Peptides against a protein of PDB entry 2AZE. Designs and how they scored, part 20

Target 1, 148 residues: chain A of PDB entry 2AZE
Amino acid sequence: AQECQNLEVERQRRLERIKQKQSQLQELILQQIAFKNLVQRNRHAEQQASRPPPPNSVIHLPFIIVNTSKKTVIDCSISNDKFEYLFNFDNTFEIHDDIEVLKRMGMACGLESGSCSAEDLKMARSLVPKALEPYVTEMAQGTVGGVF
Target 2, 101 residues: chain B of PDB entry 2AZE
Amino acid sequence: GRLEGLTQDLRQLQESEQQLDHLMNICTTQLRLLSEDTDSQRLAYVTCQDLRSIADPAEQMVMVIKAPPETQLQAVDSSENFQISLKSKQGPIDVFLCPEE

## One batch from the design tools (peptide; aimed at target 1 D97, target 2 T71 V76)

Design b1_p14_2 (made by RFdiffusion4)
Pose (drawn by RFdiffusion4):
Structure b1_p14_2 (pose): chain A 148 residues (1-148), chain B 101 residues (1-101), chain P 14 residues (1-14)
Amino acid sequence: as target 1 above (148 residues)
Amino acid sequence: as target 2 above (101 residues)
Amino acid sequence: STFTLAGLEVTVTS
């Protein structure tokens, strides 16, 4: 019974590591797909009607987005060297990642929620190495859990 | 008995984790290659029209923050107001708005 | 709460 207790806690510890690693693997696959999709969307857009986009109309990764109501008062304070910033808000604001932006743009082909059309899935499968194809199929069905 | 049952479980979980680590390894390598790729980095950008479909600078205000790696972001819910604090240990941080308003 | 976002350390304080 004593030894069985030790094996059970070790088993539960491993089950926790696998559950955390599965979520990480899924997020990484989505990033891989989203990044590659964004790059190819821009590579193609730069062909259509030549001259690369003006530098001010473009934002390179990595970045963070903050949005609030147009009315919301914001108070900005900046350190000399611009290493430190402080913002005060008199209302609710939202903070979004670039990956989250890319997902909402549909760069991950709806795979973040299994919302893929046949073309979306085909696109997602082609942007990932063959060894990751089964796991992409698992993500598309939502049958990722059960903890293997 | 149960001891063999738990031992067999530990073996299944050991093999499953080795497989997951392998796939993660392939996955992070793909991401590393993308980061080392100059042409991909040059093309890894979003337009102002992109940031619109997720929050347009017509009704809502949009702020872009670009801080070097390892910088800290603290968000605070005071008794009366909200705040975002950014502390970068190395390198300056950049902040700007979107053109359409 | 603590997590990462775009290579940053994020802390939310209530």

Design b1_p14_2_s1 (made by RFdiffusion4, then SolubleMPNN; from b1_p14_2, 7 letters changed)
Fold by OpenDDE base, seed 2:
Structure b1_p14_2_s1 (fold): chain B 148 residues (1-148), chain C 101 residues (1-101), chain A 14 residues (1-14)
Amino acid sequence: as target 1 above (148 residues)
Amino acid sequence: as target 2 above (101 residues)
Amino acid sequence: KEFELSGLKVTYIS
């Protein structure tokens, strides 16, 4: 009886761990797709333009984004060595990391919401190793959550 | 029996977790390869146009922050206080505004 | 256009 109880506890622990790993894997896959897609896009664009963009016209990863209304008043305090920044807003703001920005740009092919088109899914699959393709398919279908 | 069933379940879960670990290893390897590829890193950028696409440029301003690793970020967004604090330990922080059109 | 730190009230502190 106690032995069975112990195994049941262990079973639950493993299930929870698997669920966590599934979430982590999905995020890693999305990052991979987003990064590769971004690189591919930019490579193509530069090839078409026959030149790279001006240095100060682009922001390289990693970065974070803060957005707020244009009407928001922002007070910025900066230390002399630029090690410390303090921003005070008179209204609400949003913060996004670079991965989220890439997702909103469509670089993850809409896979993050599990509602990508067939064409988007094809692109997503092409940007991952073969071993990950089935998982990408499951993500697109919203069927992730089962046990392998 | 109950014990045998649980034992079998645990074995199956172990196999499933091993498969997940394998896939994660593949994925992390790919990400590492991307980080180590100079050309990929050179091409890993966004433009002002990209940033404007994620927030209505007519209504929103977009500020970009480039901070070294391990930079502390503190944000307060409440009715009484709207604040972002950044503290770097490894170098200067750069802040940029996406120019208005 | 280039990215700039403009349009913000900036105060440098010690």
Scores: peptide ipSAE 0.179, ipTM 0.901, DockQ to the pose 0.035
OpenDDE base, seeds 1, 3, 4, 5: peptide ipSAE 0.035, 0.041, 0.034, 0.095; ipTM 0.891, 0.892, 0.892, 0.897

Design b1_p14_2_s2 (made by RFdiffusion4, then SolubleMPNN; from b1_p14_2, 10 letters changed)
Fold by OpenDDE base, seed 4:
Structure b1_p14_2_s2 (fold): chain B 148 residues (1-148), chain C 101 residues (1-101), chain A 14 residues (1-14)
Amino acid sequence: as target 1 above (148 residues)
Amino acid sequence: as target 2 above (101 residues)
Amino acid sequence: KEFEISGLKFTYID
């Protein structure tokens, strides 16, 4: 019947929306884990060193990374007030946000790539509220969204 | 019947979405709390060693850009144009290079 | 200093 058809369309719409929200939630979880893990690492490191790192030896979030071959020629135009920058490269480059950098550092415990060891999973779970732990487990198992 | 089944499915999907929304709210709340915590912000940093772990300065030039919120970033990466444009509205942009050693 | 500006060609504008 037409009513059933309408409901099927609605079902599909909702499934797609849920899928999008699942992706968003996973990213949020990874961000939380990565951020907390970074803070924890640095806190421990500073305690062991009995001092904070030199101010010009660290970069605080937020930031972005641009990397390219060392052979790439880069021309940079900068406004006097430093409000505007223009970089011209003679070859390809990569841009990474700070979250991606943290992921590559392992701050998300490999949860983002399915490389989550038992120890990594334990760490990941410890860095999220209890309500999020089951979802972290599902992420590690690759079972998120199985019903969709 | 089929209608009843579909109706039930939609209700279940609604519950699933509500659960997702709830979890997302929890997560965003945690992130906000972290952003408001002075100690966490002080400790939210990476080092050159960290950057070397993701891009070897011996082979790659690694540039770090710190820009204020709402900064516009435009990037073009094509065979004929390789460009990054930054325009800040709230303050100066800082650029750093990660040294090889 | 671990971070610095070097090895780049800068052209100041405005």
Scores: peptide ipSAE 0.097, ipTM 0.887, DockQ to the pose 0.035
OpenDDE base, seeds 1, 2, 3, 5: peptide ipSAE 0.058, 0.063, 0.053, 0.053; ipTM 0.885, 0.885, 0.887, 0.885; seed 5 fails the geometry check

Design b1_p14_2_s3 (made by RFdiffusion4, then SolubleMPNN; from b1_p14_2, 7 letters changed)
Fold by OpenDDE base, seed 2:
Structure b1_p14_2_s3 (fold): chain B 148 residues (1-148), chain C 101 residues (1-101), chain A 14 residues (1-14)
Amino acid sequence: as target 1 above (148 residues)
Amino acid sequence: as target 2 above (101 residues)
Amino acid sequence: EKFELSGLKVTVIK
């Protein structure tokens, strides 16, 4: 009985670990797709324009963004060496990392919400190694969660 | 019996986890390659137009923060306190503002 | 640490 109980505990532990790894893998896949799609977009754009964008017109990854109402008053204190910043707002704000920004830009092809079109799915599949394509398909269908 | 069943389940879960590990290794390798590819890094950027697309520029101000790795970020967003604190260890922090449309 | 208190001291993306 004790042996079986121990194995049950181990089973549950492994199931939880697998679940965590599934989530991690999905996020990694989304990052890969988003990054590659962004690079591809920009490469094409620069080729069409026959020049890169002006240096101060773009922000390279990594970055984070903070957005708030234009009516929000922001007080900022900065250290002399610019190593420390303190922002005080009089109203709510939002923080987004670059990955989330890319997702909202559609760079992850809507795969993050499982709401991608057939064309989006095709794009997503094309941006990952073949071994990951089945998993991308499962993500799009919302069928991830089973045991491989 | 129950013991045999559990043992078999654990073996199957182990195989499943190994498959996941394999896929994760493939994925992390791809991300590493992207990180190491100079051309990809050069092209890994967003524009003001991109940033405006994720927040209504008529209503929202968008501020971009570029901070070195390992920068500490503390955020408080409550009815009593709205604050962001940044502290880097590796270098200066740069802050950018998208121009109003 | 000395801090400079001011409004948003940011670089405008052009």
Scores: peptide ipSAE 0.039, ipTM 0.890, DockQ to the pose 0.034
OpenDDE base, seeds 1, 3, 4, 5: peptide ipSAE 0.039, 0.034, 0.037, 0.035; ipTM 0.894, 0.895, 0.895, 0.894

Design b1_p14_2_s4 (made by RFdiffusion4, then SolubleMPNN; from b1_p14_2, 7 letters changed)
Fold by OpenDDE base, seed 2:
Order: structure tokens, then C-alpha cells, then sequence
Structure b1_p14_2_s4 (fold): chain B 148 residues (1-148), chain C 101 residues (1-101), chain A 14 residues (1-14)
């Protein structure tokens, strides 16, 4: 009947919405872990060095990076007020946001790819509230995707 | 019947979504706390060494861009042209290069 | 090592 059809449509809509939220939650968790892990690392490093790093030796979040072959020729045009930049490359380039950089640094403990060692998983769990630990475990095991 | 089954499914999905929303709220709260913590923000940085670790400096150059919120980024990466355009409306954009070893 | 600010129009040739 039409009523059942309407409910089926709604069911599918909700399933898709849940799937989207699951992806969003996973990303949020990864961000949280990565940020906290980064802060922890740097705090420890500064404590060991008994000083902060030189100001020009670090880049604070947020940022993005662009990487390309060292052989790539880059033309950069900058407006007088530095509000506009134009980069022209003669070859391909890559753009990564700070979260991606942190992931590649291992700050997300390999959770982003489900490649966590036991130690990595322990670290990841320690960096989230208790309520999120089960989800972190599911992410590490690659079992996220079902509806709970 | 089918109607009752679908109704039950929707109810269960609603409960699942509510649980998911709850977890997301917890997570977003944690992220806000991080953003509001001055010490954490001070320590939220990467080094040249970090950037070199993700892109081999022997083969790749790494450029860092710090732009204000809402900055427009347009990128074209095709066989025809390779271009990045940045346009900020809230302040100047800073660009840095990782020094060579 | 320290980061270098571009700050102006530049052509990067390697």
C-alpha cells in the first residue's frame, strides 16, 4: 500500500542519514584523538627540552599544505594586501588540510585506516571520553557500519 | 504485518540515531573544550620535521598556507593546467616554505 | 630550521 511505500522511503532516508552521521562521528573522533595526541606530544617535548620551540620553527593549526615535486615550477602572484594568492604549477600538486597532516603523522594512531596496534588502540582510547571508547574500538576493528 | 514491521524499524532507527547524536554531542563538546583551552591551542603545532616526514623532502617541496576562516580555495589539477587560487575576506594569507635540509 | 615566509611574488625554480 501507499502507506507502506511512504514508510519504506522514510526508512531509507533515515538509514542514509545515519550512515552520514556515522562518517561524521568517525571524523570527529579522529580529529579529537589527533589534536589531543599532538598537544600531548608537544607538551612532553617542550618539558624535556625545558623550552618552547623557536617561533619560526613551528606552524600552529589551522593550516593547509601544498606539496609537489621539487622539479615543479611554481609561479606565485600575491596581491598587495596579501588577501589573494595565485599559484601556477607546471605539474600536478597535492593539497592536504591539517587533519590529514596529523593523520599522516600518526597522531590518530592509525585509527583512520583501522591499522592500530594494541598500543595505538590503547592510546586512542585514552584520548576520548569513556562514552566514545566502544566506538573507537569498533573503528579499530572495522566493524562500524551497523546500526546500534 | 508489513506496516507494523516498518513502524517498528523506524522506531529502532530513531533510537539508533538518537544514540548517535548523543555521541556526536559528546565529541563536539570535547573539540570545543580543546579550542577554548589556551594551553592546548599554544601546543597545537607541527614542526618542519613533521612536515618532512609526510612528504619526502628529497623529492617533494612543501608549502604551508595559513588563511583566515572562510577563505576561498580554488584548485585545478588537470593535464591542461595546474592552479591554486586563494581569496580571503577576513585578513591576509601567509605562505611558508619548508626549508631545504 | 625555520620556515620561510614568501611574502611577495616569486617564481620557484628548482
Amino acid sequence: as target 1 above (148 residues)
Amino acid sequence: as target 2 above (101 residues)
Amino acid sequence: TEFELSGLKVTVIK
Scores: peptide ipSAE 0.054, ipTM 0.894, DockQ to the pose 0.037
OpenDDE base, seeds 1, 3, 4, 5: peptide ipSAE 0.042, 0.037, 0.048, 0.040; ipTM 0.893, 0.893, 0.894, 0.893

Design b1_p14_3 (made by RFdiffusion4)
Pose (drawn by RFdiffusion4):
Structure b1_p14_3 (pose): chain A 148 residues (1-148), chain B 101 residues (1-101), chain P 14 residues (1-14)
Amino acid sequence: as target 1 above (148 residues)
Amino acid sequence: as target 2 above (101 residues)
Amino acid sequence: STKTVTTITLTSKI
């Protein structure tokens, strides 16, 4: 019984590591797909009607987005060297990651929620190495859990 | 008995984790190659029209923050106001708005 | 009065 208790806690510890690693694997696959998809969208857009986009109309990764109502008062304070910043808001604001932005743009082909059309899924499968194809299929069905 | 049952479970979980680590390894390598790729980095960008479909600078205000790696972001809910604090241990941070308003 | 602080460390992904 004593030894069984030790094996059970070890089992639960491993089950927790696997659950955390599965979510990490899924996020990494979505990033890999989203990044590659964004790069190919821009590579193609730069062909159509030559001259690369003007530098001010473009934002390179990595970045963070903050949005609030156009009316919301914001108070900015900056350190000399611009290493430190402080923003005060008199209303609700939202913070979004670039990956989250890319996902909302559909760069991950709806795979973030299994919302893939046949073409979306085909696109997602082609942007990932063959060894990751089964796991992409698992993500597309939402049958990722059960903890293997 | 149960001891063998738990031992068999530990073996299944050991093999499963080895497989997951392998796939994660392949996955992070793909991401490393993308980061080491100059042409991909040059093309890894979003337009102002992109940031629109997720929040357009017509009704809402959009702020872009670009801080070097390892910088800290603190978000605060005061008794009366909201705040965002950015502290970069190395390198300056950049902040700007979107053109359409 | 109450105060809630959330701290996040930023990393590069690409």

Design b1_p14_3_s1 (made by RFdiffusion4, then SolubleMPNN; from b1_p14_3, 6 letters changed)
Fold by OpenDDE base, seed 4:
Structure b1_p14_3_s1 (fold): chain B 148 residues (1-148), chain C 101 residues (1-101), chain A 14 residues (1-14)
Amino acid sequence: as target 1 above (148 residues)
Amino acid sequence: as target 2 above (101 residues)
Amino acid sequence: STTTVKTTTLKRRI
């Protein structure tokens, strides 16, 4: 029946939308965990040192990093007010945002790659509100693809 | 019949999406709280040592870009063109190299 | 080897 066909199309549409939102939620959870974990790490480090780090030794979020071979030649054009930059490279480069950096630092507890140890999972759960803990567990288990 | 089943499925999917939206709201709220907390923002930093662990300056040059919110970034990485363009509307952009040591 | 960076100052576009 035509009506059933219409509803089947709508069903698929909704499933796809839910899948997209699941991906967004997972990223938000990873960001939250990474940020809180970073803050905790630094707080502990400063307490142990009994002082904050030198101002020019740290990079506050947000930031982006660009890495390339040490042999790469970079031409940089900068506006006088520093509002505009243009970089030209003679070879390939990589760009990483701060979230990716935090993930690679382990701040997301390996949850992003399914490499959570028991301790990692414990940490991850401790850094989110109670309502999100089940979802964190599902992420660690790789079972988050289901419908609620 | 099939119609009733599909109708029920759609209702269930709507409920699932609402639950998902709720969880997302919780997450965004937590992130906002972090952004509004002065102490958290003070502690939200990485070190050059952290960056060296990601891309060792012994082999790779690491450039750090500090840009205001909503800064436009365009990157081209092809066999013929390797380019990054930055344009800020809300303030100056700061770019510096991560030292090797 | 060290990456070579060449810098040129531009006028503001807008």
Scores: peptide ipSAE 0.029, ipTM 0.880, DockQ to the pose 0.040
OpenDDE base, seeds 1, 2, 3, 5: peptide ipSAE 0.024, 0.025, 0.026, 0.027; ipTM 0.882, 0.881, 0.881, 0.882

Design b1_p14_3_s2 (made by RFdiffusion4, then SolubleMPNN; from b1_p14_3, 7 letters changed)
Fold by OpenDDE base, seed 4:
Structure b1_p14_3_s2 (fold): chain B 148 residues (1-148), chain C 101 residues (1-101), chain A 14 residues (1-14)
Amino acid sequence: as target 1 above (148 residues)
Amino acid sequence: as target 2 above (101 residues)
Amino acid sequence: STEKVTVKTLKKRI
């Protein structure tokens, strides 16, 4: 009886660990799709323009953005070596990392929110190795969650 | 019996986790390949136009933070305190605003 | 008032 109880505890522990890894994998897949899609977009754009964009017009990954009302007052303190920054706002702000920006740009094909059209899904599948395609399909269908 | 069933379940869960780990390794490898490809690195960028599409500077300002890896950002957002602190260990931090068209 | 604390670490992925 005690042995069974111990195994039940272990079972639950493993289930939780698997759940966590599933979330991590989904995020990794979204990152992969987003990055590859971004690179593809930019490559095509540069080919059409027959030149790269001006250096000051692009923001290379990685980056973080902060957005707030244009009426928000921001005070900034910077160390002499620019290793430290302190921003004080008089109102609320939003912070987005580069991955979130890419998702909102549609680079993850809407897979992150279940808003993946057939065409989006086709694109998403084309940007991952064959072994990951079934998982991408499950993500699009919202069927990820079970133990496989 | 119950013991046998649980033992079998644990083995199945182990196999499932191994499969999951395998998929994660594949995905991580793909990301690493992108990081090692010079052309991909060159093309891994967004524009101010892209940022305007998600945060219109007509209504909101967009501040971009470029910093070395391992830079830590700490933010406090409350009715009484609105603050962001950045600390880099590997180099200077660059901050700039996306212009409004 | 509830304080929302966000911590992010910039990581190079590409």
Scores: peptide ipSAE 0.170, ipTM 0.896, DockQ to the pose 0.669
OpenDDE base, seeds 1, 2, 3, 5: peptide ipSAE 0.032, 0.155, 0.159, 0.169; ipTM 0.883, 0.893, 0.895, 0.895

Design b1_p14_3_s4 (made by RFdiffusion4, then SolubleMPNN; from b1_p14_3, 7 letters changed)
Fold by OpenDDE base, seed 3:
Structure b1_p14_3_s4 (fold): chain B 148 residues (1-148), chain C 101 residues (1-101), chain A 14 residues (1-14)
Amino acid sequence: as target 1 above (148 residues)
Amino acid sequence: as target 2 above (101 residues)
Amino acid sequence: SSTTVTVRTLKRRI
């Protein structure tokens, strides 16, 4: 029946939306953990040093990283107002946002790959509100993806 | 029947989505609180040492891009074209390297 | 490959 067909289409739309929201939630959780862990690390480091680092020695979020071989030739064209940039490379490059950098630094406690140690999982749980802890546990186990 | 089954499925999916929305709201609230806390933002930084740990400037050139919100980035990485294009609408873009480079 | 990076402070180029 046409009504059943309409509902099946709607069902599929909702399933896709839920899938997208699950991915978004996981990313948001990772961001929260990474940010809080980073702040915690730096706070402790500055306390130990009894001073903040020199202003030009740190990179505040947000940022993007582009890396390539030192042998790569890069041509950069910049508009007069610096609103537009064009980079041309003669070889391959990699681009990473700040979140990916934090993940690679271990700030997300390995939760992004579901490879948390017991200590990593403990840290991750400590950096989220109680309501999110079950989801963090599921992420660590690799069991996220089902419908609640 | 089939209609009743589909109707029930949609209700269950709605409940699941509401749960997700709730959790996302909690998470976004936490992130907003972090962004509103001046001390947290002051401490939200990485060092050149951090960057060296993931991409050693001795072997890799590491370019840092600081761009305003709503900056558009397009990247092409192919044998025929290796290109990054940036366009900001809210201000100038800053590009720099770690001092070690 | 052609990619558009979406970052928190970046917008996908259309």
Scores: peptide ipSAE 0.067, ipTM 0.887, DockQ to the pose 0.182
OpenDDE base, seeds 1, 2, 4, 5: peptide ipSAE 0.043, 0.041, 0.030, 0.050; ipTM 0.886, 0.883, 0.883, 0.886

Design b1_p14_4 (made by RFdiffusion4)
Pose (drawn by RFdiffusion4):
Structure b1_p14_4 (pose): chain A 148 residues (1-148), chain B 101 residues (1-101), chain P 14 residues (1-14)
Amino acid sequence: as target 1 above (148 residues)
Amino acid sequence: as target 2 above (101 residues)
Amino acid sequence: SEEVILERTFTKKI
């Protein structure tokens, strides 16, 4: 019974590591797909009607987004060297990652929620190495859990 | 008995984790290659029209923050106001708005 | 009175 207790806690510890690693693997797959999809969208758009986009109309990764109501008062304070910043808000605001932005743009082909059309899935499968194809199929069905 | 049952479980979980680590390894390598790729980096950008479909600078205000790696972001819910604090240990941080308003 | 609602560290992605 004593030895069984030790094996059980070790088992539960491993089950926790696997559950955390599965979520990490899924996020990484989505990033790999989203990045690659964004790059190919821009590579194609730069062909259609030549001259690369003006530098001010473009935002390179990595970045963060903050949005609030147009009325919301914001108070900005900046350190000399611009290493430190402080923002006060008199209302609710939202903070979004670039990956979340890319997902909302559909760059991950709806794979973030299994919302893939046949073409979306085909696109997602082609942007990932063959060894990752089964796991992409698992993500598309939502049958990722059960903890293997 | 149960001891053999738990030992067999530990073996299944060991093999499963080795497989997951392998796939993660392939996955992070793909991401590393993307980061080392100059042409991909040059093309890894979003337009103002992109940031619109997720929050357009017509009704809502949109702020873009670009801080070097390892910088800290603290968000605060005071008794009366909200705050965002950014502390970069190395390198300056950049902040700007979107053109359409 | 203050409550920390989010604490985040920025990382390199690409």

Design b1_p14_4_s1 (made by RFdiffusion4, then SolubleMPNN; from b1_p14_4, 6 letters changed)
Fold by OpenDDE base, seed 1:
Structure b1_p14_4_s1 (fold): chain B 148 residues (1-148), chain C 101 residues (1-101), chain A 14 residues (1-14)
Amino acid sequence: as target 1 above (148 residues)
Amino acid sequence: as target 2 above (101 residues)
Amino acid sequence: SEKVILEKTMKQRI
C-alpha cells in the first residue's frame, strides 16, 4: 500500500540521518579525547620544566598548517587590514587542520583508526564521561556501525 | 501486519536517534567546558617540535595560519593552479613560521 | 581540471 511505501521511505531517511549522526558523534569523541589528552600532556610537561614555555614557542588551537617544499616559490598578497590573504604557489602543497595534527600526534590514542593498544584504550576511556565509555570501546573494536 | 511493523520500526529509530542526540550533547558540553576553562585553553597548544613530527622542516616549509572564527579558506591544487585564499570577517589573519625555522 | 582540495569555514572549537 501507498502508506507502507511512504513509511519505508521515511524509515530509510531516518536510517541515513542516524548514520550521519553516528559519524559526527565519533568525530566529537575523538576531538574531546585529543584536546583533553593534549592539555594533560602539556600540563605535565610544564610541571616537569617548572615553567610554561615561552609565549612565542607554541601554537595555540585553533590553527591550520600549510606545508610545501622549501623550493616552492610562494607569492602572498595581503589586504591592508589583513582580512584577506592570497597565496600562489608554483608547486603542490598540503593543508592540515589542528585536529588532524593532533590525531597524527597520537592525541586521539589511535582510536581514529581503531588501532589502539590496551593502554591507549584505557587512556581514551579515562578522558570521556562514563556515558561515552561504551561507545569508545566500540570505536576501538571497530564495531560501531549499526543502529541501536 | 506490515504497517504495524513499519510503524514500530520508526518509533524505535526515533528512540535511537534521541539516544544519539543525548550522547552528542554530552560531547558538545565537554568541549564547551574545555573552551570555558582558562587553564585548559592556555594548555591547548602544540609546539614546533610537534609540527616537525608531522612535516619535516628540513625538507618542507611549514606555515601556520591563525584565523578568526568563520574565516573562509579555499584551496586549489591542480597542475595549472596552486592557490590558497583566506577571507576573514571578524579580524586580521596571522600567518607565520615557527620561530625555530 | 582545477581541483578544489579544501573549502571550508573555520570555526572555533575550543
Scores: peptide ipSAE 0.083, ipTM 0.896, DockQ to the pose 0.748
OpenDDE base, seeds 2, 3, 4, 5: peptide ipSAE 0.041, 0.080, 0.082, 0.046; ipTM 0.886, 0.895, 0.896, 0.890; seed 4 fails the geometry check

Design b1_p14_4_s2 (made by RFdiffusion4, then SolubleMPNN; from b1_p14_4, 7 letters changed)
Fold by OpenDDE base, seed 5:
Structure b1_p14_4_s2 (fold): chain B 148 residues (1-148), chain C 101 residues (1-101), chain A 14 residues (1-14)
Amino acid sequence: as target 1 above (148 residues)
Amino acid sequence: as target 2 above (101 residues)
Amino acid sequence: SEKIISEKTIKKRI
């Protein structure tokens, strides 16, 4: 009885760990797809333009963005060494990291929400190693959840 | 019996976890390769148009924060306090608006 | 119009 109880505890621990790793893997896949897709997009665009964009016209990763109403008043306090910033807003704001931005841009091909078209799925699969393609398929179908 | 069943379950879970670990290693390797490729890093950028596309560009302003790794960000978003605090330990923080704004 | 942003530099850390 005690032995079985111990094994049940271990089983539950492993199940939880697997669940966590599944989430982590999905995020890693999304990041990989998003980054590669972004690079591919920009490479193609630069080739078409036959030049890179002006340096001040682009934002290189990593970054964070804050968006708020254009009517929002922002008070910014900056340390002398620029190591610390304090922003005070008179209204609500949103914060997005670069990965979220890429997802919203469609760089993850809608895989993040399981909303892939056939073309999106094809693109997503093309941006990962062969070993990951089945998992990408499962993500697109929203069927990743069980232990395999 | 129950013991045998649990033992078998644990073996199967171990195999599943090992497979996940393997796939994660593959992903991590791919991401590392991207980080090590100078051209890829050069091309890893978005435009201000891209940034504005995720919000209503007519009504929203976009502030860009370029901060060193491990920069701490704290935010308060309540009815009476709307605040963002940034603290870097590895270098200066750069904050700017998109030039097109 | 330009975004209204007030900025100040402080000598001490925040």
Scores: peptide ipSAE 0.030, ipTM 0.882, DockQ to the pose 0.037
OpenDDE base, seeds 1, 2, 3, 4: peptide ipSAE 0.028, 0.028, 0.030, 0.030; ipTM 0.883, 0.882, 0.883, 0.883; seed 3 fails the geometry check

